# Designs tried in a protein design run: peptides against a protein of PDB entry 5CWW. Part 13

Target 1, 194 residues: chain A of PDB entry 5CWW
Amino acid sequence: VPKLQGPFDFDLNPEDEQDDEVELKDIYVIGEKPRVADLMRGEEEELEMMKEDQHNGLSLNIICLLSTSGQVKICLDIDGVEAQWLPPRSKNKRLFAPPPEPPSLLTFQTFDTLKPAEVTPDGWPMFSEDATSPYSFYVTHPAGITYISLTPWVFRLESELQSDSEAGTEFRIDLLAKGQGSERDRIFTQTRTQ

## One batch from the design tools (peptide; aimed at target 1 S59 I78 S163)

Design b2_p28_6_s3 (made by RFdiffusion4, then SolubleMPNN; its pose is not in this set)
Fold by OpenDDE base, seed 5:
Structure b2_p28_6_s3 (fold): chain B 194 residues (1-194), chain A 28 residues (1-28)
Amino acid sequence: as target 1 above (194 residues)
Amino acid sequence: SKEEEEREKKRKAVLEALKKALEKLKLE
């Protein structure tokens, strides 16, 4: 799993997102789908498994950020794609390569997994993977467990990224933005011991 | 409601950000 090393720049955040200083507790990265060339080098068995997962993965890395309050921020790594499209810069690796600019993250969606009353100073949420889907995960907290799935929009976004046609782009993006976004389901709530 | 208006504003902001990002990616 490619570990995206921070720091992350949030320059592409929606204007209305008051990035209040949210204290982050955990990061969950969903790697981009492997390139076809990389798939061809993989064992035949891996290719068959990916074919069965009908959902073509997203060509972008997804970075999920989790705050102490249980807020999840879904971010897209736009720079990762730019690097793929940019022709390999000529071999003149000048010795003084400027420090790699931190990846610019586009905040796609922000939502809470905890109610305000469930937030405790000693309880912090954590991400955990879903073995059944790379685009689904859990947020675990002493107060409960929340299932999250990005599948409702990932396919549509990928379709847009792969589209060479400008026709209908605005409409398709509008559908992405107006959509309900990620699925969120509280699958477990700890009963408050009275 | 004020909450609905805020949600709409956020959605519009995300839309614009996505549009800009995708346009940038398509131009490269």
Scores: peptide ipSAE 0.168, ipTM 0.710, DockQ to the pose 0.058
OpenDDE base, seeds 1, 2, 3, 4: peptide ipSAE 0.161, 0.163, 0.155, 0.146; ipTM 0.716, 0.713, 0.650, 0.637

Design b2_p28_7 (made by RFdiffusion4)
Pose (drawn by RFdiffusion4):
Structure b2_p28_7 (pose): chain A 174 residues (1-35, 56-194), chain P 28 residues (1-28)
Amino acid sequence: VPKLQGPFDFDLNPEDEQDDEVELKDIYVIGEKPRNGLSLNIICLLSTSGQVKICLDIDGVEAQWLPPRSKNKRLFAPPPEPPSLLTFQTFDTLKPAEVTPDGWPMFSEDATSPYSFYVTHPAGITYISLTPWVFRLESELQSDSEAGTEFRIDLLAKGQGSERDRIFTQTRTQ
Amino acid sequence: SRTEKLAEKLAELVKKRKEEREEEEEEE
């Protein structure tokens, strides 16, 4: 039985989130690829409101177990800092009028690319993609350049990143 | 800003990965 890791702290998490934004209904994880895609796990979170949150696993989740009984507790040991994810982007997929209080939006994988996926909700369906943005970040991680890292990263963070388009809308039908 | 903080975090990651590659090259 491995150690339960969490609750993960969302670094740069949006402040003043509403109840239907904090409440989660689905989770979709794009695993890190071997060193084609991003060498980081991408944790995608779907709220009741239809809000989607794209988080990056900067620290890297790895194998962990609780300590053996052989280990003696040390008083002057530092408290274990909670695990962390980096909130890269957060965006709505539903208008306020489309949000149902007990709605169950769902993630779906795209057959052609793991970096594209769908959100399904009684209000409609939405296509989402993280490309090419995830490729640009991976290229910078593999960069052969001596310098310019902070400069190039600043442009990437200013980039709009993921793209999202509604493909279907259900009208007056719950 | 939030964007500047995000850029700093990503830049730290890139620097760390580059250092790892340099260490591997030195070992070789």

Design b2_p28_7_s4 (made by RFdiffusion4, then SolubleMPNN; from b2_p28_7, 11 letters changed)
Fold by OpenDDE base, seed 2:
Structure b2_p28_7_s4 (fold): chain B 194 residues (1-194), chain A 28 residues (1-28)
Amino acid sequence: as target 1 above (194 residues)
Amino acid sequence: SRVEELAKKLTELVKKRKAERKAAEAAA
């Protein structure tokens, strides 16, 4: 049985966001690209399919959070949270082990997908995947559909993570942080026919 | 600023991950 993970500690939350003010509605997780060592353990057929995808992924998990108001929060798993399974019912519950520190998420970006006038108390925004890219997705709401792509900055961040040299890293990361680079496009708006 | 702090944290993350990778490669 998978172990329930959380609560997560959010680092660099926007100052204006009181955690208590954001009602979460949905979560979209983009898993890190598989490690080469993990790929070698797979069947050859899976390996070939993964080789093509290996070059385009991030070696960090991304956790996207969606609020009832249509706010999207893009978080990076900086601790490398792995799927944990419930320990076998071995009797030695060390009752006295301090609870493990909650994993930290780095808030990379926060943005809205809905205009204030589109936010309704009964709104139910949801994430949906994009079949063309693991780093692109949609936010669907009765008011409209927003396309989101993380690809621009994901590529740059991964390039830094995989680089052998630290030369220029700080500069490029500064640019990445300033630009943040997520694409966001409203692809459909529901017209209220009065 | 938040952006500056973000940049700092990302830089630290990158450095950490690189160090871990190099250590793993050296141990293999």
Scores: peptide ipSAE 0.573, ipTM 0.931, DockQ to the pose 0.749
OpenDDE base, seeds 1, 3, 4, 5: peptide ipSAE 0.573, 0.572, 0.570, 0.573; ipTM 0.931, 0.930, 0.929, 0.931

Design b2_p28_8 (made by RFdiffusion4)
Pose (drawn by RFdiffusion4):
Structure b2_p28_8 (pose): chain A 174 residues (1-35, 56-194), chain P 28 residues (1-28)
Amino acid sequence: VPKLQGPFDFDLNPEDEQDDEVELKDIYVIGEKPRNGLSLNIICLLSTSGQVKICLDIDGVEAQWLPPRSKNKRLFAPPPEPPSLLTFQTFDTLKPAEVTPDGWPMFSEDATSPYSFYVTHPAGITYISLTPWVFRLESELQSDSEAGTEFRIDLLAKGQGSERDRIFTQTRTQ
Amino acid sequence: EEEEEEEEEEEHREKTLKALKEALEKLR
């Protein structure tokens, strides 16, 4: 039985989130690829409101177990800092009028690319893609350049990143 | 030589990811 890791702290998490934004209904994870795509796990979170949050696993989740009984507790040991994820982007997929209080929006994988996926909800369906942004970040991680890292990363963070488009809307039908 | 190259790749990666976090923080 491996150690339960969490609750993960969301670095740069949006402040003043509403109840239907904090409450989660689905989770979709795009695993890191071997060193084609991003060498990081991408953790996608879907709230009741239809809010989607894109988180990057900067630290890297790895194999962990609780300590053996052979280990003696040390008083001057530092407290274990909680695990962390980097909140890259947060965006709505529903208008306020489309949010149902007990709605169960769902993730769905795209057959052609793991970096594209769908959100389904009684209000409609939405296509989402993280490309080419995830490729641009991977290229910088594999950059052969001696310098310019902070400069190039600043442009990528200023990039709009993921794209999202509604493909279907259900009207006056719950 | 191979160990030095791997250390340099790890340092570059860590710097890139730190710079990303700092850039995102400035945008908030």

Design b2_p28_8_s1 (made by RFdiffusion4, then SolubleMPNN; from b2_p28_8, 14 letters changed)
Fold by OpenDDE base, seed 5:
Structure b2_p28_8_s1 (fold): chain B 194 residues (1-194), chain A 28 residues (1-28)
Amino acid sequence: as target 1 above (194 residues)
Amino acid sequence: SAAAAAAKEEEKRQKVLEALKEALKKLL
């Protein structure tokens, strides 16, 4: 696997022989949910708003990659979890900590937002935010606009990450894996009047 | 055919899901 000279190691990508040809055009990052401990450094009012939102976000950073062809890769930063589960390494101030290794990205899902006939050399897809949800976004291309939502799996994955019981984890992970994954809906298609 | 493209996409998805399953099993 050619190390894409990027800030991320894609070591966990399945050996898709076709990954080598994907030219990236855009990146969309969904930050991990704020830790309650980090929020306790803020005003009491923020704590009340977070208790009411039953939709606690994912404890992992999500990195969405968009190719020139409109292919979307949804990647998870798994190193964020290692930082939570690793007991606090003893405060040995090694003055010369080696530079942090680039985060390992796990590809959760790959899908296309464009039909092959819609892919043009001059067309560039772009990500845009959904103001209503941090786990939803749009892919805009001259051929059309696609709505994407990660909500079908994000909350389930978070529940597994927060589960104290190993019992049934394999089954629930298998269910997550077999699930429909991200929601994808084409909300607009440009009709070229030929 | 659109059906053949969908089948290939599903095969890719299954590979990703297996990788995810393995990674999550190590994480969790």
Scores: peptide ipSAE 0.188, ipTM 0.729, DockQ to the pose 0.050
OpenDDE base, seeds 1, 2, 3, 4: peptide ipSAE 0.184, 0.186, 0.183, 0.146; ipTM 0.725, 0.710, 0.731, 0.598

Design b2_p28_8_s2 (made by RFdiffusion4, then SolubleMPNN; from b2_p28_8, 15 letters changed)
Fold by OpenDDE base, seed 2:
Structure b2_p28_8_s2 (fold): chain B 194 residues (1-194), chain A 28 residues (1-28)
Amino acid sequence: as target 1 above (194 residues)
Amino acid sequence: SAAAAAAREEAKRQRVLAALKEALAKLR
């Protein structure tokens, strides 16, 4: 049984007073790319398909948060929260392992998917996956559907994580932080028939 | 003001930059 991980500490939330008041409606998690060593336990045929797909994954978990107002917060798990499974009920109560320190999430990007006039108290935005890409998803709301893709920055961030050289890292990370490169496209808008 | 909003956004970018640098230092 997956262990419920959390609460997450948002130690790196920007002091935007608005972030603390955001009522969350949905969470979308993009798991880290599997380590090649963990994949070597699978069938050889799955290894070839995964090798092509693995080159494009991020080695960090991404946690997307969706508010009632259609605000999306993209968070990075910097501490590398490994999927914790509830220990099998082995009869040995391993006494109090100190609770794992809550993972620190970095808020990488925050953006709105709804216009102020589209926000309603009864609005229920939801995430849905894109079957064509693990780093793309949709936000569905009665007012419309927004496509989101993290691909413009995920690959660049992964390249830095895998880089053995610190040379130019600061510059490239500065470009990532400034670019806020998630793609966002409103693919459908519900026309309110007056 | 537009200037205050820009300053907040820049401060956010600097925090993201610092955290990513720290993350990279831990993972390397």
Scores: peptide ipSAE 0.192, ipTM 0.730, DockQ to the pose 0.053
OpenDDE base, seeds 1, 3, 4, 5: peptide ipSAE 0.188, 0.190, 0.149, 0.191; ipTM 0.729, 0.725, 0.626, 0.720; seeds 4, 5 fail the geometry check

Design b2_p28_8_s3 (made by RFdiffusion4, then SolubleMPNN; from b2_p28_8, 11 letters changed)
Fold by OpenDDE base, seed 4:
Structure b2_p28_8_s3 (fold): chain B 194 residues (1-194), chain A 28 residues (1-28)
Amino acid sequence: as target 1 above (194 residues)
Amino acid sequence: SAEEERRREEEKRRRVLEALKKALEKLR
């Protein structure tokens, strides 16, 4: 997992996000789908498997942040895409280039995985991967396990990113807006035997 | 109120999408 070295700039967060009080405990990164051009070096079978996966992949890195309270923040790395599409800046300007501005993370969605009564000081929520999909994962906490899937919106966002037509962009983005956010399902709840 | 919470979520979603739109416009 490429450890994104912080600091992350959350400048793209909506003003109303009380981000200042969120103690982060874990980070889960969903890497961008590999560019088809980079896949041309792979075996044809890998290319076909990746093409099938590419239909469900996002060209943006997704950074999921998990707080001590079980709050999940789904962030999109917008700058990561800009950096990839920018022609390699000529070698000589790297020496005096200001430190790369921390990647601007766009907070796409924030939600809780725990009820307020389930939040404990000693609770350490953690991410775990879903082997069935790169865009699905679990949040594990002593109080329970929550399944999360980004699939409801990832495909639509990718289709928008791949669309060359400016026509209808506003409408499609509005559909993303109004669409279903990330799927959340509490698959396990620890029954406190009182 | 559950209605106020829904409205806040909708407003938040709208702001995120406006930001996303602007970001996508820059990426194109």
Scores: peptide ipSAE 0.235, ipTM 0.769, DockQ to the pose 0.031
OpenDDE base, seeds 1, 2, 3, 5: peptide ipSAE 0.227, 0.225, 0.224, 0.234; ipTM 0.771, 0.762, 0.767, 0.765

Design b2_p28_8_s4 (made by RFdiffusion4, then SolubleMPNN; from b2_p28_8, 15 letters changed)
Fold by OpenDDE base, seed 1:
Structure b2_p28_8_s4 (fold): chain B 194 residues (1-194), chain A 28 residues (1-28)
Amino acid sequence: as target 1 above (194 residues)
Amino acid sequence: SAAAAAAAEEAKRKRVLEALKEALAKLR
């Protein structure tokens, strides 16, 4: 049984001086790429086929937050909190495992999916998955639908995570942080027929 | 102000950079 992870600590968020309690409406979680070594402990035969389908995924959990205003925050779990499986109910409750420190979330990117004029008090933006990519999704609101893709940066970040060489890391990370980040495209806009 | 927004974005980028560097150091 997966352990409920949380509360997440957002200590790495810039203190948005606007303690405007961003009313969250939805959360979308992209799980980390499973380490092949951890999955392969059981079955010798599927080793060869899984090498070709190197599922190009990020070795970090991604948590997307959606506000009532259509603001999206893309957060990274940088502590690399391995999926804590509930220890099998062996009768010995190790009473004194210190509570795991809450994972620190890094807000990688924040952006709006709605124009100010499209924001309504009764708005209910929602996430939906893209069946074609684990790193792409939609934000649906009564005003329209926005496609979002993390692919422009996810694969580059993963390349850095998998690189043994520190050479040029600072430069490449600087490019990631200065980049536009996620792709965003408004695929549908609700025209008010007057 | 536009200048305050630019400074906030720069500070955010710096924090992201430092956190990513730290994460890479721990994961590598």
Scores: peptide ipSAE 0.231, ipTM 0.757, DockQ to the pose 0.053
OpenDDE base, seeds 2, 3, 4, 5: peptide ipSAE 0.230, 0.229, 0.169, 0.222; ipTM 0.754, 0.752, 0.627, 0.750

## One batch from the design tools (peptide; aimed at target 1 L60 I173)

Design b2_p29_1_s2 (made by RFdiffusion4, then SolubleMPNN; its pose is not in this set)
Fold by OpenDDE base, seed 5:
Structure b2_p29_1_s2 (fold): chain B 194 residues (1-194), chain A 29 residues (1-29)
Amino acid sequence: as target 1 above (194 residues)
Amino acid sequence: LREYKLSEEQLKKLVKILTALVEKEKAKR
């Protein structure tokens, strides 16, 4: 039986966000790139296909959260949340393990995909994948479709995670954090036929 | 469309957390 994971603690929520007003509607998870060592246990043919995927994915899970108002929160899984299964009911309840701290999500970026006037009670936004890129997706709503791409920063973050050099890491991370975030483009807007 | 910006303090924390994460991953190699 899969273990329900959550609630998540959100680190670095925007100060102007009223937590009580954000109703989550959808979640989009971009899984971490599998480690080559973990793939070596599989068939050699699957390993070659993953090497050819030119898009070196991020070694971290990305969790995108979508509110009913069209707010998107891009979060990084800093704890390495793996799919947890309920431990087999082995009788040795170690009574005294402190409850595991809830996993923390690091909020990297928060933005709206809808204008306030586009938000309706009867319409809610949803995530949809981009078949051409694992780090791009759409937010679909009756009012319009917004394209989102994480590619502007994901590659840079992965480069730091894979770097052998400790020199300048903080500086490059600072540039990453202050630099261009996710790409956001409204590709379709439904014209209200009056 | 609105973007919610981190404060300067939050940005510093972000950098700190990410840097620590990078360092942790490097230490596992």
Scores: peptide ipSAE 0.553, ipTM 0.930, DockQ to the pose 0.794
OpenDDE base, seeds 1, 2, 3, 4: peptide ipSAE 0.552, 0.551, 0.551, 0.552; ipTM 0.930, 0.930, 0.930, 0.930

Design b2_p29_3_s2 (made by RFdiffusion4, then SolubleMPNN; its pose is not in this set)
Fold by OpenDDE base, seed 1:
Structure b2_p29_3_s2 (fold): chain B 194 residues (1-194), chain A 29 residues (1-29)
Amino acid sequence: as target 1 above (194 residues)
Amino acid sequence: SEERLKQLAKKLAELAKRRKAERKAAEAA
C-alpha cells in the first residue's frame, strides 16, 4: 500500500502567504529525468542517443500547485522525495523511531494567472498539460487560459546541476533566481459580454 | 524579497555542489 506523503513543508514560502488561507485546487507534477549514470548501466548503444537527451530535462521533481485564486506555486524537490510504501504489517512497530521529518519542498516561484477582478469564490482553475513539452502547461479558468513555460530557467538550472566546474555556478544561479522565472502568457480571455 | 532570493540561490548552489561531489565520488569508486 502506498504511504500517503505529506503534508509537505514549503521552504522559502513567501512570507505573505498564510498557508492556512490558500486553498489548493490542483497539483501538476513534472517528474525528474533519470540520471544518465543510472541509465548507463544498461545498453551501451543507447548512450549516444541519450547524450543528446541529457539536455532535455531537470534532474529534480517539480511540483506545481494551483490555488482557487489562480495562484501558481512552483516547487522543487531538492531532497529527492521517493515514493514510500507502507511496510508490510510487520507486528513489530518499532515504537521509538523518531517521527520522520516532514518532507520539504523548495518554493522556487509563486505567481498569479488571474487578475484580481477575475477571481471568483466558485472559480475552479485547473492544470492541463502541453503535449509538446513536459515543462510547459496551461492553467484553465472560466475567465481565461494561461500558458506557462518553465523552460526559461529549467535548462539553465540543469546545466548547473550537471556541471563539473564550480566556476561561476553561484553567480549563474543567482542570476537564475533573480530572473523573470517562468514564462506566462494569457492565450485566451473570456470576453465579458455585457 | 531580496533576502528570499538570496536564500533560494544559496540552496540551489548548495544542491549543485552536492551533486558535483556525488558525481566525483561515484567516479572515484
Scores: peptide ipSAE 0.578, ipTM 0.927, DockQ to the pose 0.826
OpenDDE base, seeds 2, 3, 4, 5: peptide ipSAE 0.577, 0.575, 0.576, 0.574; ipTM 0.926, 0.926, 0.926, 0.926; seed 4 fails the geometry check

Design b2_p29_3_s4 (made by RFdiffusion4, then SolubleMPNN; its pose is not in this set)
Fold by OpenDDE base, seed 2:
Structure b2_p29_3_s4 (fold): chain B 194 residues (1-194), chain A 29 residues (1-29)
Amino acid sequence: as target 1 above (194 residues)
Amino acid sequence: SEERLKKLAAKLAALADRERAARRAAAAA
């Protein structure tokens, strides 16, 4: 049985955002790119396909959170949260180790996909995947569909994380942080028929 | 805010440094 993980601590949450004000409706997880060492355990054919994909991902898990209001929060798993399983019912009363400190997520970006007038109390926004890219997805709501892509920054960040040189890293990271962040495009808007 | 962005940049830079250090340690082992 998988162990329930959370609550997570959010590092660098927007100052104006009270945690209690954001009701979450959906979570979208983009797993980290597989490590070469983990790939070597697979069949050779899977290795070749994965090698081509290995250069095209972030070495961190990305956690996307979606609120009832259509707010998207893009978080980075900086602690490397692994799937935990409930220990097998071993009769040994494991001494209640103090619960491990909750892992922290780094809030990279927060943005809205809905206009204030589109937010409804009964609204149920959801994530859906983009089959063409692991770093693109959609937010669907009765009011419309928004395309989101993380590609403008993900590959740049990965380049910095994989760099063997410190030269210019601080500068490029600063530019990345100050950049426009994720691409957002409203691809469909539901016209309210009067 | 600008302050938040500075902190974000600093944290991302620290991650890069950590990852670099880890790779260097692994290569030396």
Scores: peptide ipSAE 0.584, ipTM 0.932, DockQ to the pose 0.773
OpenDDE base, seeds 1, 3, 4, 5: peptide ipSAE 0.584, 0.584, 0.581, 0.584; ipTM 0.932, 0.932, 0.931, 0.932

Design b2_p29_4_s1 (made by RFdiffusion4, then SolubleMPNN; its pose is not in this set)
Fold by OpenDDE base, seed 4:
Structure b2_p29_4_s1 (fold): chain B 194 residues (1-194), chain A 29 residues (1-29)
Amino acid sequence: as target 1 above (194 residues)
Amino acid sequence: EEKRKRVLEALKKALEKLREEEKEEEEEE
């Protein structure tokens, strides 16, 4: 049986401009691609196939959170949260080790997909996958559909994570953080026919 | 592994700085 994981702490979460507690409605998880170094334990042939696929993915899990207001939070799993299984109920009262500190998710980016006038109390924004890229997705809401792509920064971040050179890494990471280069395009807007 | 850790630490620091800048901008408005 899968172990329930959480709560998660959100590191570097922006102060939500809205006084109201951000009610999360949906979660979209982009699983990490296997690290090249971890794959070196496999057969050489698997390594070649994975090299082609590795160039297009991040070796970190990405957790996207969607609020009722249409706010998207893009979080990175730096700690590498793995799927945990419930230990077999061994009868021994193992002393409750203090619950491990909840894994922290690093809030990379936060942005809105809805205008304030489009936000409704009963709004149910949802994520949907893009078949063209694992790093692209849609936010669907009754007011409209927004396309989001993480591709612009994901590739750069992965390049730094795989780089053998320490030279200029800090500078490039600073540019990456400041760039916040997720694409966000409203592809459909529901016209209220008055 | 050590390099990856350094990159992630650099990213964390960069984002910390960005959040501080965002907060300063919000306090000025």
Scores: peptide ipSAE 0.537, ipTM 0.890, DockQ to the pose 0.836
OpenDDE base, seeds 1, 2, 3, 5: peptide ipSAE 0.536, 0.536, 0.535, 0.536; ipTM 0.889, 0.889, 0.889, 0.889

Design b2_p29_5_s1 (made by RFdiffusion4, then SolubleMPNN; its pose is not in this set)
Fold by OpenDDE base, seed 3:
Structure b2_p29_5_s1 (fold): chain B 194 residues (1-194), chain A 29 residues (1-29)
Amino acid sequence: as target 1 above (194 residues)
Amino acid sequence: SRTALLAKKLAELARRRREERRREAEELA
């Protein structure tokens, strides 16, 4: 049985957003791509598949959070949280070491998928994957469907993480964070028949 | 600013990754 991980602490949230005020409805996780160095220790067959996918994804887990209001928060896992399994029911009262400090997620970007007039108390927005890209997904709501792509920044960020030069790295990452981040496109809007 | 701190944390991660790769290269050489 998978162990429920959390609570997660959110770092670098916008000052005006108290986490306690946002009701989360869904979570979408984009797993990190394995490092080539770690793959070299495994079977040769997995190496060939990774070489052909020339678009090396981000070497960090991405955690996407969706609120009742249709707000999307894109978070980065710098600490490398791995999936944990519940320990087998061994009878030995191992003194549960105090749970390690909850991992912190770094908030990269926050944006809305719904207009204020589209937000309803009973709204239930959901994530769904895009089969054509691991870094693209949809937010579905009764009011409409929004396409989201992280591709405008994710590959550039990975390039900085893999760079052999320290010169200008912090500056370029700051520009990425300030720039127009994720692509967002409303592909369907439900017309309210009066 | 929030973005400046974000950039600093990610740049520090990049630095750590470079140092790890450098050490691995030195051990192979």
Scores: peptide ipSAE 0.577, ipTM 0.928, DockQ to the pose 0.693
OpenDDE base, seeds 1, 2, 4, 5: peptide ipSAE 0.580, 0.578, 0.575, 0.575; ipTM 0.928, 0.928, 0.927, 0.927; seeds 1, 2 fail the geometry check

Design b2_p29_6 (made by RFdiffusion4)
Pose (drawn by RFdiffusion4):
Structure b2_p29_6 (pose): chain A 174 residues (1-35, 56-194), chain P 29 residues (1-29)
Amino acid sequence: VPKLQGPFDFDLNPEDEQDDEVELKDIYVIGEKPRNGLSLNIICLLSTSGQVKICLDIDGVEAQWLPPRSKNKRLFAPPPEPPSLLTFQTFDTLKPAEVTPDGWPMFSEDATSPYSFYVTHPAGITYISLTPWVFRLESELQSDSEAGTEFRIDLLAKGQGSERDRIFTQTRTQ
Amino acid sequence: SEEEEEEAKRKETLEALKEALKRQKEEEE
């Protein structure tokens, strides 16, 4: 039985989130690819409100187990800092009028690319893609350049990143 | 040595990303 890791702290998490934004209904994870795509796990979170949060696993989740009984507890040991994810982007997929209090929006994988996926909700369906942004970040991680890292990363963070488009809307039908 | 240099550069890139995102959040406030 491996150690339960969490609750993960969301670095740069949006402040003053509403109840239906904090409450989660679905989770979709795009695993890191071997060193084609991003060499990082991408943790996608779907709230009751239809809010989607794109998180990057900067630290890297790896195999962990609780300590054996052979280990003696040390008083001057530092407290274990909670695990962390980097909140890259957060965006709505529903208008306020489309949010149902007990709605169950769902993630769906795209057959052609793991970096594209869908959100389904009684209010409609939404297509989402992380490309090419995830490729641009991977190229910088594999960059052969001696310098310019901070400069190039600043442009990427300023980039709009993921793209989203509504493909279907259900009207006056719950 | 080569692998240690690549790891250090990767860490730096990821820290730079975190800092850039922090600046963008501060500018929006």

